# Designs tried in a protein design run: peptides against a protein of PDB entry 3KDP. Part 97

Target 1, 230 residues: chain A of PDB entry 3KDP
Amino acid sequence: PFLIFIIANIPLPLGTVTILCIDLGTDMVPAISLAYEQAESDIMKRQPRNPKTDKLVNEQLISMAYGQIGMIQALGGFFTYFVILAENGFLPIHLLGLRVNWDDRWINDVEDSYGQQWTYEQRKIVEFTCHTPFFVTIVVVQWADLVICKTRRNSVFQQGMKNKILIFGLFEETALAAFLSYCPGMGVALRMYPLKPTWWFCAFPYSLLIFVYDEVRKLIIRRRPGGWVE

## One batch from the design tools (peptide; made by RFdiffusion4, then SolubleMPNN)

Design b2_p17_3_s4 (from b2_p17_3, 11 letters changed)
Fold by OpenDDE base, seed 4:
Structure b2_p17_3_s4 (fold): chain B 230 residues (1-230), chain A 17 residues (1-17)
Amino acid sequence: as target 1 above (230 residues)
Amino acid sequence: MEPLEKLFKLIEEFEKL
């Protein structure tokens, strides 16, 4: 999100506080839960990793995590961001280059796509209103990410949802996201304004896309072991 | 309702909870 904020000069899509809530709040318990996942059924048929030659973090893992899944997650977040700004009169095309005027406290006549003028205070309320749904979107796409991270080759349908700690993590991150979004005083304390319940659904297509993409990837790996997709 | 009015009403509804 921050790279697009700089490159496109758009209003800030995700605040520092919301980033900290993701990294320290919603991601920790789910990440720990993966340590309790059952081994894949074929693990004993795999050669052990050579710690001298085989990097734990390789180019394939970076490409998958940041280049593929991370891009789909970012697209989901930006989709939600653009939907909210469009609902408030700012079409995506009008946001390009708007950051300079948006962040200037002395400019109180920034026009939206319909010619409505917005004060600095009004713009900041809308910006902070985008942060919470962007955060929630990340949590919703992380459900899919957590589930796909359970296995490298086996389908989720083959592995099943037997890890109770992972199930707990999914509920915990969702409950925390709901708490941070809807608890009274969070708007003052964290600048996390409440979101419309409908904005939760903006992330669902991207969460489903991540899941389907990974299941297709795993299907290809199972059919063609040792291919470029693994 | 103007987009702003909808937003402010939403905020007010949640602040009353």
Scores: peptide ipSAE 0.000, ipTM 0.279, DockQ to the pose 0.030
Fold by OpenDDE base, seed 5:
Structure b2_p17_3_s4 (fold): chain B 230 residues (1-230), chain A 17 residues (1-17)
Amino acid sequence: as target 1 above (230 residues)
Amino acid sequence: MEPLEKLFKLIEEFEKL
């Protein structure tokens, strides 16, 4: 998010408070829950890792985590951001380079894509209105990410959803997201304004995409063990 | 300025760097 904010010079898509709510609020319980996952059925058929040659964090893991899944997550958040700004009169093309004028408190006549003028206060309300749905989009995409992290090779349908702590983590992150989004006073306390229920659906295609992508990846690994996809 | 408002201003200044 922050790199695109700098490179494209667009209004801030995700605030520091919302980032802290992700990293400290929604990620901790799900991450801990993975320690309680059952071993894959084929684990005893795998050779032990050589600690001298085989890195725990390899190029394939970095490529998957940051280059593939992380990019799909970011695209989901930005899609939601662009939808909300477009619904408020700011088309994506008009946002390019707009940050300088957007963040200037003395400019009260910033025009949208339809020639409507926006005061600084109105623009900041719209910006903060984007932060909560971006956060919620990350949480919804994290559902898929958490589920795919259960296994390296087995399908989620083969492994099943027997980990009660993981199920609890999914409910906890969702309940926290709903609390931060709809609790009265969060707009003042955390600059998290309530989102329309329809904006939750902006994340679903990306969550489904992550799930389908990883199931296809795992299918390839099962059919061709030792390939570049593993 | 409420303590929270000061914190948000500090965060905004940091985000501008």
Scores: peptide ipSAE 0.005, ipTM 0.352, DockQ to the pose 0.018; fails the geometry check
Fold by OpenDDE base, seed 3:
Structure b2_p17_3_s4 (fold): chain B 230 residues (1-230), chain A 17 residues (1-17)
Amino acid sequence: as target 1 above (230 residues)
Amino acid sequence: MEPLEKLFKLIEEFEKL
């Protein structure tokens, strides 16, 4: 989010407080839950990792986590951001380069894509209105990410959802996201304004895309062990 | 200014950097 904010010079899509709520709030319990996952059925057929030669973080893991899944997650967040700004009169093309004027408190005549003028206060309300739905979008795509991280090769349908701690993590992150989004005072305390329930659905296609993408990847790995996709 | 408001202003200043 922050890199695109700088490079494209757009209004801030996700606040620092909201990022901290993701990293320290919604991600911790789900991440810990993976330690309680059952071993894959083929684990005893794999050689132990050599700690002297085999990196824990390899290029394939970086490519998968940041280059593929992380990009789909980011696209989901930005999609939600652009939808909300478009609903408020700011089309995506009009946002390019707008940050300087957007953040200037003395400019009270910033025009939207329809020629409507926006005061600084109105613009900041719209900006903060984007943060909560972006956050919720990240949580919804993390459901798929958590589920796909259960296994390297086995389908989720083969492994099943037997990890009760992982199921608890999914409920916890969702409950926390709902609490942060709708609890009175969160708009003042965390600048997380309440989101329309419809904005939760903006993330669902991307969550499904992550899930389908990984199941297809795992299917390829099972059919062609030792391929470039592994 | 309440301590939280000061923190948020500080965060805003850092975000402007």
Scores: peptide ipSAE 0.006, ipTM 0.350, DockQ to the pose 0.018
Fold by OpenDDE base, seed 2:
Structure b2_p17_3_s4 (fold): chain B 230 residues (1-230), chain A 17 residues (1-17)
Amino acid sequence: as target 1 above (230 residues)
Amino acid sequence: MEPLEKLFKLIEEFEKL
């Protein structure tokens, strides 16, 4: 998100407070829950990792986590961001390069895509209105990410949803996201303005895409063990 | 300025750097 903010020179899509709410709030319990997942049925058929040659974090894991899944997550967040700005008169093409004028407190006549002028205060309200839905989009996409991280090779349908701690984590992150989004005073305390319930659905196609993508990946791994996809 | 508003302005200034 932050790299696109710099490169495209667009208004800030995700605030520092919302990033902290992800990293310290919604990610911790789900991440811990993975430690309680049952071993895959074939784990005893795998050779032990060689600590001298086999890195815990390899190029394939980086490519998968940051290059593939992380990019789909970012696309989901930006989709939600562009939908909200478009609903408020700012089409995606008009946002390119707008940051300089957007962030200038002395410019009170920034035009939207329809020629309406926006004061600095109005623009900042719209910017902060994007932060909470972007955060919620990440949480909704993380549902799929958490579920796919349960296994390396087995389908989720083969492994099942027996991990009660993981199920608790999914409910906890969702309840926390709803609390941060709708609790009175969060707009003042955290600049997390309430979102329309319809904006939760902006993330669902991307959550489904991650799930389908990983199930296809795992299917390929099961059919061709030792391939470049593993 | 309330302490929270100062903190938020500070965060905004850091996000601009």
Scores: peptide ipSAE 0.000, ipTM 0.280, DockQ to the pose 0.018

Design b2_p17_4_s1 (from b2_p17_4, 12 letters changed)
Fold by OpenDDE base, seed 5:
Structure b2_p17_4_s1 (fold): chain B 230 residues (1-230), chain A 17 residues (1-17)
Amino acid sequence: as target 1 above (230 residues)
Amino acid sequence: SEVFEKLLKFIEELANR
């Protein structure tokens, strides 16, 4: 998100507090939950043909898979951001290079894509309105990510939801998202204005995409053990 | 922690510019 913000010079899609909540609040408990997940039945039975090379290849493939999932999460957040700004009159193409004028408090006549003028205060309200749904989108996508991380090769339908720590992590993450989204004063204190409940559903296509991607990946791994997709 | 703090400060500096 930050790299796209710098390169495209768009209004800030995600606040510093929101980033802190993701890194420290939402990711820690889920990461711990994965350490307590039961070993997958097929992982422990497979003797590596070459322990050094096969381990390195597997670590690289896992790293690539997590990198791809992270990219899909970011795309989901940006999609929500662009939809909200478009609903408020700012089309994606108009946002390119707009940051300088957007952040200037002395410019009170920034035009949207339809010629409507926006004051600095109005622009900041819209910007802060985007922070919350961007965060919520990441949380909803992380549900799918956490579920798929329970297994390396088995389908989620085969492994089930037995890890109570993971369930607690999902609940904690969701409760934090609800608190930040709807608690009075969060707009002033954290620059996170209340979110319409309908925006929670905006992330669902991306969660489904991650789920389908991982199930297809795991299916390929099961059919071709030791392939380049593992 | 230090890298994160530096990143936050950098983001804050960029957001305030």
Scores: peptide ipSAE 0.011, ipTM 0.306, DockQ to the pose 0.021
Fold by OpenDDE base, seed 4:
Structure b2_p17_4_s1 (fold): chain B 230 residues (1-230), chain A 17 residues (1-17)
Amino acid sequence: as target 1 above (230 residues)
Amino acid sequence: SEVFEKLLKFIEELANR
């Protein structure tokens, strides 16, 4: 999210504190879950024929999986961000390069895609309105990612401990999202306005797309072992 | 970049509906 903010020069989709909450709160549990899954899988794996190569392959696969999941999560958040801004009159194309004018408090006539002028205060309200839905979208996407990661491994029966960590992670992420979204004072402290329940649903199509994408990816990997999609 | 552009177009189409 932050990289796209810098590259595209769009209005800030997430506050720094919200990003930290994502990185420390939501990404940590999946990382721990995956670390435990690997440890458990390594315990269950027969002696690696070549520990060095198998470890390197696993590390690369993990890094690629995390990188891809992170990109997908970012895309989900940005989708929600762009939807909210579009609903407020700012089409995605119009947001490109708008950051400089958007963040300038002296410019009170920033035009939206429809020629409506927005004051600095109005723009900041819209920006802050995006923070909570963006965060919630990431959490919902993370749910999908966690479920996908769970389904990647063929054996449903080997998932006993993995399921507990996964469930705990889902609960923690959901609780954090609910706390940040609905706790009184978060609008002032974190500039996260209360989320309308409808915005939770905006993430679901994206989660479904991620699910479909991952299933298609898995299908491609199964059909073409060693392909570029690995 | 291509996926992002497609996503943007999709959002624009949704916003224009």
Scores: peptide ipSAE 0.000, ipTM 0.213, DockQ to the pose 0.032
Fold by OpenDDE base, seed 3:
Structure b2_p17_4_s1 (fold): chain B 230 residues (1-230), chain A 17 residues (1-17)
Amino acid sequence: as target 1 above (230 residues)
Amino acid sequence: SEVFEKLLKFIEELANR
């Protein structure tokens, strides 16, 4: 999010502190949950043909999966960001290069896509209004990520939701999202204004997309072991 | 693998900017 802010020169979609909360708060328990996840019987029963090379291949495959999921998470967050700004009169194309004028407190006549002028204070309210939904979108998408990370080949429906640590991770992420979204003072402390409950639902299509994508991927892997999708 | 490597390179390029 911060990189896109710099590269595209758009208003900041998510504060640095909230990014740290994601990295340290939401990802820690999920990472632990994966360590305690019941390994797929087929993966654990197969002795590696070459422990060094097969470990490296597995690490690459895991990195690939996490990289793809991370990109979908980012896309989900940015989608929410662009929707909020569009609802406030700033179309995505208009945001390109706008940061310099957006962040200038002395410019109080920044025009939106419809010619409406926005004061610095109004712009910052809209910017900070984006932070909370962006964060919540990432958390909701991470729910799907956590669920799909249980298995490499088996469907989530086959493996089930038996990992108590994973379930705890889901609750922790949700609780953190709720705390940051609705606790008084978060708007001042973290630049996260209170979230309208409707914005929680904006992330669900992306969560579903990740879930469907992973299930389809796993189905293909099961049907064609050793295929290019693996 | 190739798509991922391209994506990683793209991310690295973005991160180095």
Scores: peptide ipSAE 0.000, ipTM 0.262, DockQ to the pose 0.021
Fold by OpenDDE base, seed 1:
Structure b2_p17_4_s1 (fold): chain B 230 residues (1-230), chain A 17 residues (1-17)
Amino acid sequence: as target 1 above (230 residues)
Amino acid sequence: SEVFEKLLKFIEELANR
């Protein structure tokens, strides 16, 4: 996300605080929950036949899977960002290269895609309004990711949500997202303005996409063990 | 709740820097 911000010179889609909330708040508990579940699954079922090769393949697979999921998460966040800015008059094409003028406090006449002039304060409110939905989008996408990552080979439908830690992680990240989105003062403190509840649903297509993607991936892995998808 | 509060405080501290 930050690289796209720099390259595209768009208004900041995700603040540093929101990034930290994602990395520390939303990703950590899920990662721990998955680590515990993997440890339980691995302890019960697999003597690693070849610990060196299986570990390397596993690390590469994990890295690729997390990289791919991370890209989809970022896409979901950016989609939400662009939708919000478009609803406020800033079309995606207009945002390209706008950062310099957007961030300039002395420019109070930045025009949107419809010729409406925006003061610096108004622009920053809109920018900060995007931070919360971006964060929420990541959380909602992470729901799918967490459910998906429960097993590498088994469908989510086979294992269900038996991991209490996973459920707790999902609850915690959702509660955090709700808190950051709706708690008074978060707009000032964290530059996360309140989000309309409807924006929570903007992430659902991406959550579903990740879910479908991983189920397809798992299906391919099951059908072609040792394939390039592994 | 305590971890959450600590995280919030940490975030607030970061936001205020």
Scores: peptide ipSAE 0.009, ipTM 0.290, DockQ to the pose 0.036

Design b2_p17_4_s2 (from b2_p17_4, 12 letters changed)
Fold by OpenDDE base, seed 2:
Structure b2_p17_4_s2 (fold): chain B 230 residues (1-230), chain A 17 residues (1-17)
Amino acid sequence: as target 1 above (230 residues)
Amino acid sequence: EEVFKKYLEFIKELAEA
């Protein structure tokens, strides 16, 4: 998110403090919870091909998986960001290069995609209105991602939700998201304005898409072991 | 673009509800 902010010169979609809250509050506990997930039934039955190379390959596969999950989460957040700004008159294409004028408090006539002029104060309200939904979207996407990461090949329906630590992690991140979204003072402390409850559902289609995609992927892997989909 | 517009409309409906 922050890299795209710099490269595209768009208004800041997510504050630095909220990024830290994601890394420490919403990502860390779930990531730890995955370490306690019950091993997939077929993983322990596989003979090591080569202990030295298989460890390295497995670490690379894990790192790629975490990288992909992070990208998917970021895409979900940016989607919500662009939706909110579009609803307020700023189409995605118009946001490119707008940051310099957006952040200048002396410019009070920044035009949206429809020619409406926005004061600095109005722009900052819209910007801070994006922070909370972006964060919540990441949390909602993480629900699907964490459930998906439980297995490599087995369906979620086959593996089940037996890990109490994972369930606790899902509850904790949801509770944190609710706290940050609705606790008084978060607008001042974290630049996160209160979120309408309906925005929690904004990420659901995306989470469902990821879930379906992964179930299909796992189904293909089960039917064709050693295929390009692994 | 049409899918995006439909999704925006859906979200707008959710935001107005």
Scores: peptide ipSAE 0.017, ipTM 0.459, DockQ to the pose 0.049
Fold by OpenDDE base, seed 3:
Structure b2_p17_4_s2 (fold): chain B 230 residues (1-230), chain A 17 residues (1-17)
Amino acid sequence: as target 1 above (230 residues)
Amino acid sequence: EEVFKKYLEFIKELAEA
């Protein structure tokens, strides 16, 4: 989010402190919970890794973790951001290069895509209105990420949801998201204004997309072991 | 914009259901 804020010169989509809350708050328990996941049913059918030739982290793992799924997460967050700003009259194309004027407190006539003028205070309200939904969108997408990370090859339906610690992690990150979204004072402290309940659903298609994508990927891996999709 | 509006409407419908 911050990189795009700088490169595209758009209004800030997500505050730095909120990003830290994601990285350290919502991701910690879920990540630890993966260590307690039950072994896949086929693990004993695999040949032992050759420690001299096989890497633990391969290009496929990097592509999945930081490339494909990470891109879907980012797209989900930015989609929510652009939807909110568009709802308030700022179309995505109009946001490009707008940051300088947006952040100038002495400019009180910044026009939206429809010619409506916005004061500095009004602009900051809509900016901070984006932070909470963006954050919640990331959390909702992370639900799918956590679930798909349970297995390498087996479907989630085959593996099941037996890891109680993982389930706890899902509740913890959701509870933290709700706390940060609705606790009084978060608007001042974290620049996160209260979230309309509707925005919780904004990320659901992306979570579903990640889930379906991973299930299809795993299905292909099961049908074609050793393929490039692995 | 039309896609965003349509999607927003869909989200609102889901939230109200």
Scores: peptide ipSAE 0.018, ipTM 0.486, DockQ to the pose 0.095
Fold by OpenDDE base, seed 1:
Structure b2_p17_4_s2 (fold): chain B 230 residues (1-230), chain A 17 residues (1-17)
Amino acid sequence: as target 1 above (230 residues)
Amino acid sequence: EEVFKKYLEFIKELAEA
């Protein structure tokens, strides 16, 4: 998110507070919960990998898969960001290069895509209105990510949801997202303005996409052991 | 914009269901 902010010179899609909430508030409990996940049934039954050949290739393939998932997560957040700004009159193309004028408090006549002028205060309200939905989008996409990460080859339907700590982590991050989204004073304290409940659904297609992607990947791995998709 | 509008409508429908 921050790299695209710099490269495209768009208004800040994700604030520092939201980044901290992701890193410390959302990711920590799930990461700890994964340490208590039961080993995948097929992993325990497999022969040890050849340390000289199989380790390096598999680490690269896993890294690529996680990189792709991370890219889909980022795209989900940006999609939500662009939808909110478009709903407020700023089309994606119009946002390119707008950051300098957007962040200047002395410019109070920044025009949207329809010729409406926006004051600095109005622009910052819209910007901060994007922070919370972006965060929530990441949380919703992380639901799928956490669920898929517990297995390497088995489907979630085969492995099941037996880790109570992982389930607790999913509820914790959701509760945190709800708290940050709806608790009074968050706009002033954290620059995270309340969002309409409808914005929670913006992430669902991307969560589903990640889930389908991983299930298809795992299906291919099961059908073609030792393939490049692993 | 049209894609976003259609998607927003879809989201609203999901929220109301």
Scores: peptide ipSAE 0.017, ipTM 0.453, DockQ to the pose 0.093
Fold by OpenDDE base, seed 5:
Structure b2_p17_4_s2 (fold): chain B 230 residues (1-230), chain A 17 residues (1-17)
Amino acid sequence: as target 1 above (230 residues)
Amino acid sequence: EEVFKKYLEFIKELAEA
């Protein structure tokens, strides 16, 4: 999010407070829960890895974790951001380069895509209105991420959902997201304005995409062990 | 842009249903 903010010079899509809430609030408990996941049913059927050639953390795993899945997450968040701004009169193409004028408190006549002028206060309201849906979008996508991390090779349907701590993590992050989204005073305290419940569904296609992508990847690994997708 | 608008409408319809 921050890199796109700098490169495209768009209004800030995700605030620092919301980033901290993700990193410290919604990610920590789910990550710890993975330590309690059951071993995959086929783990003993795998050949012993060669410690000289088969690193646990290799370039393929790094590419998956920080490249592919992270990109889909970012796309989901930005999609929600662009939708909200478009509904408020700011089309995606109009946002390019707008940040400088957007953040200037002395400019009160910034025009949207339809020629409507926006005061600084009005612009900040719509910006902060984007922060909460972006955050919620990340949480919804994280559901898929957490579920796919249960296994490296087996399908989630084969592994099942028996880890009670992981289930607790999913509820915890969702409850935190709901609290931050709907608790009175969050707009003042955290610059997180309340969401229409409909915005929770905006991320579902991306969550599904991550899930399908990973299941297909795992299917390929099962059929072709030692391939480039492992 | 038109595809984006149509997708937004679709999401709105899903959200209202």
Scores: peptide ipSAE 0.019, ipTM 0.514, DockQ to the pose 0.045

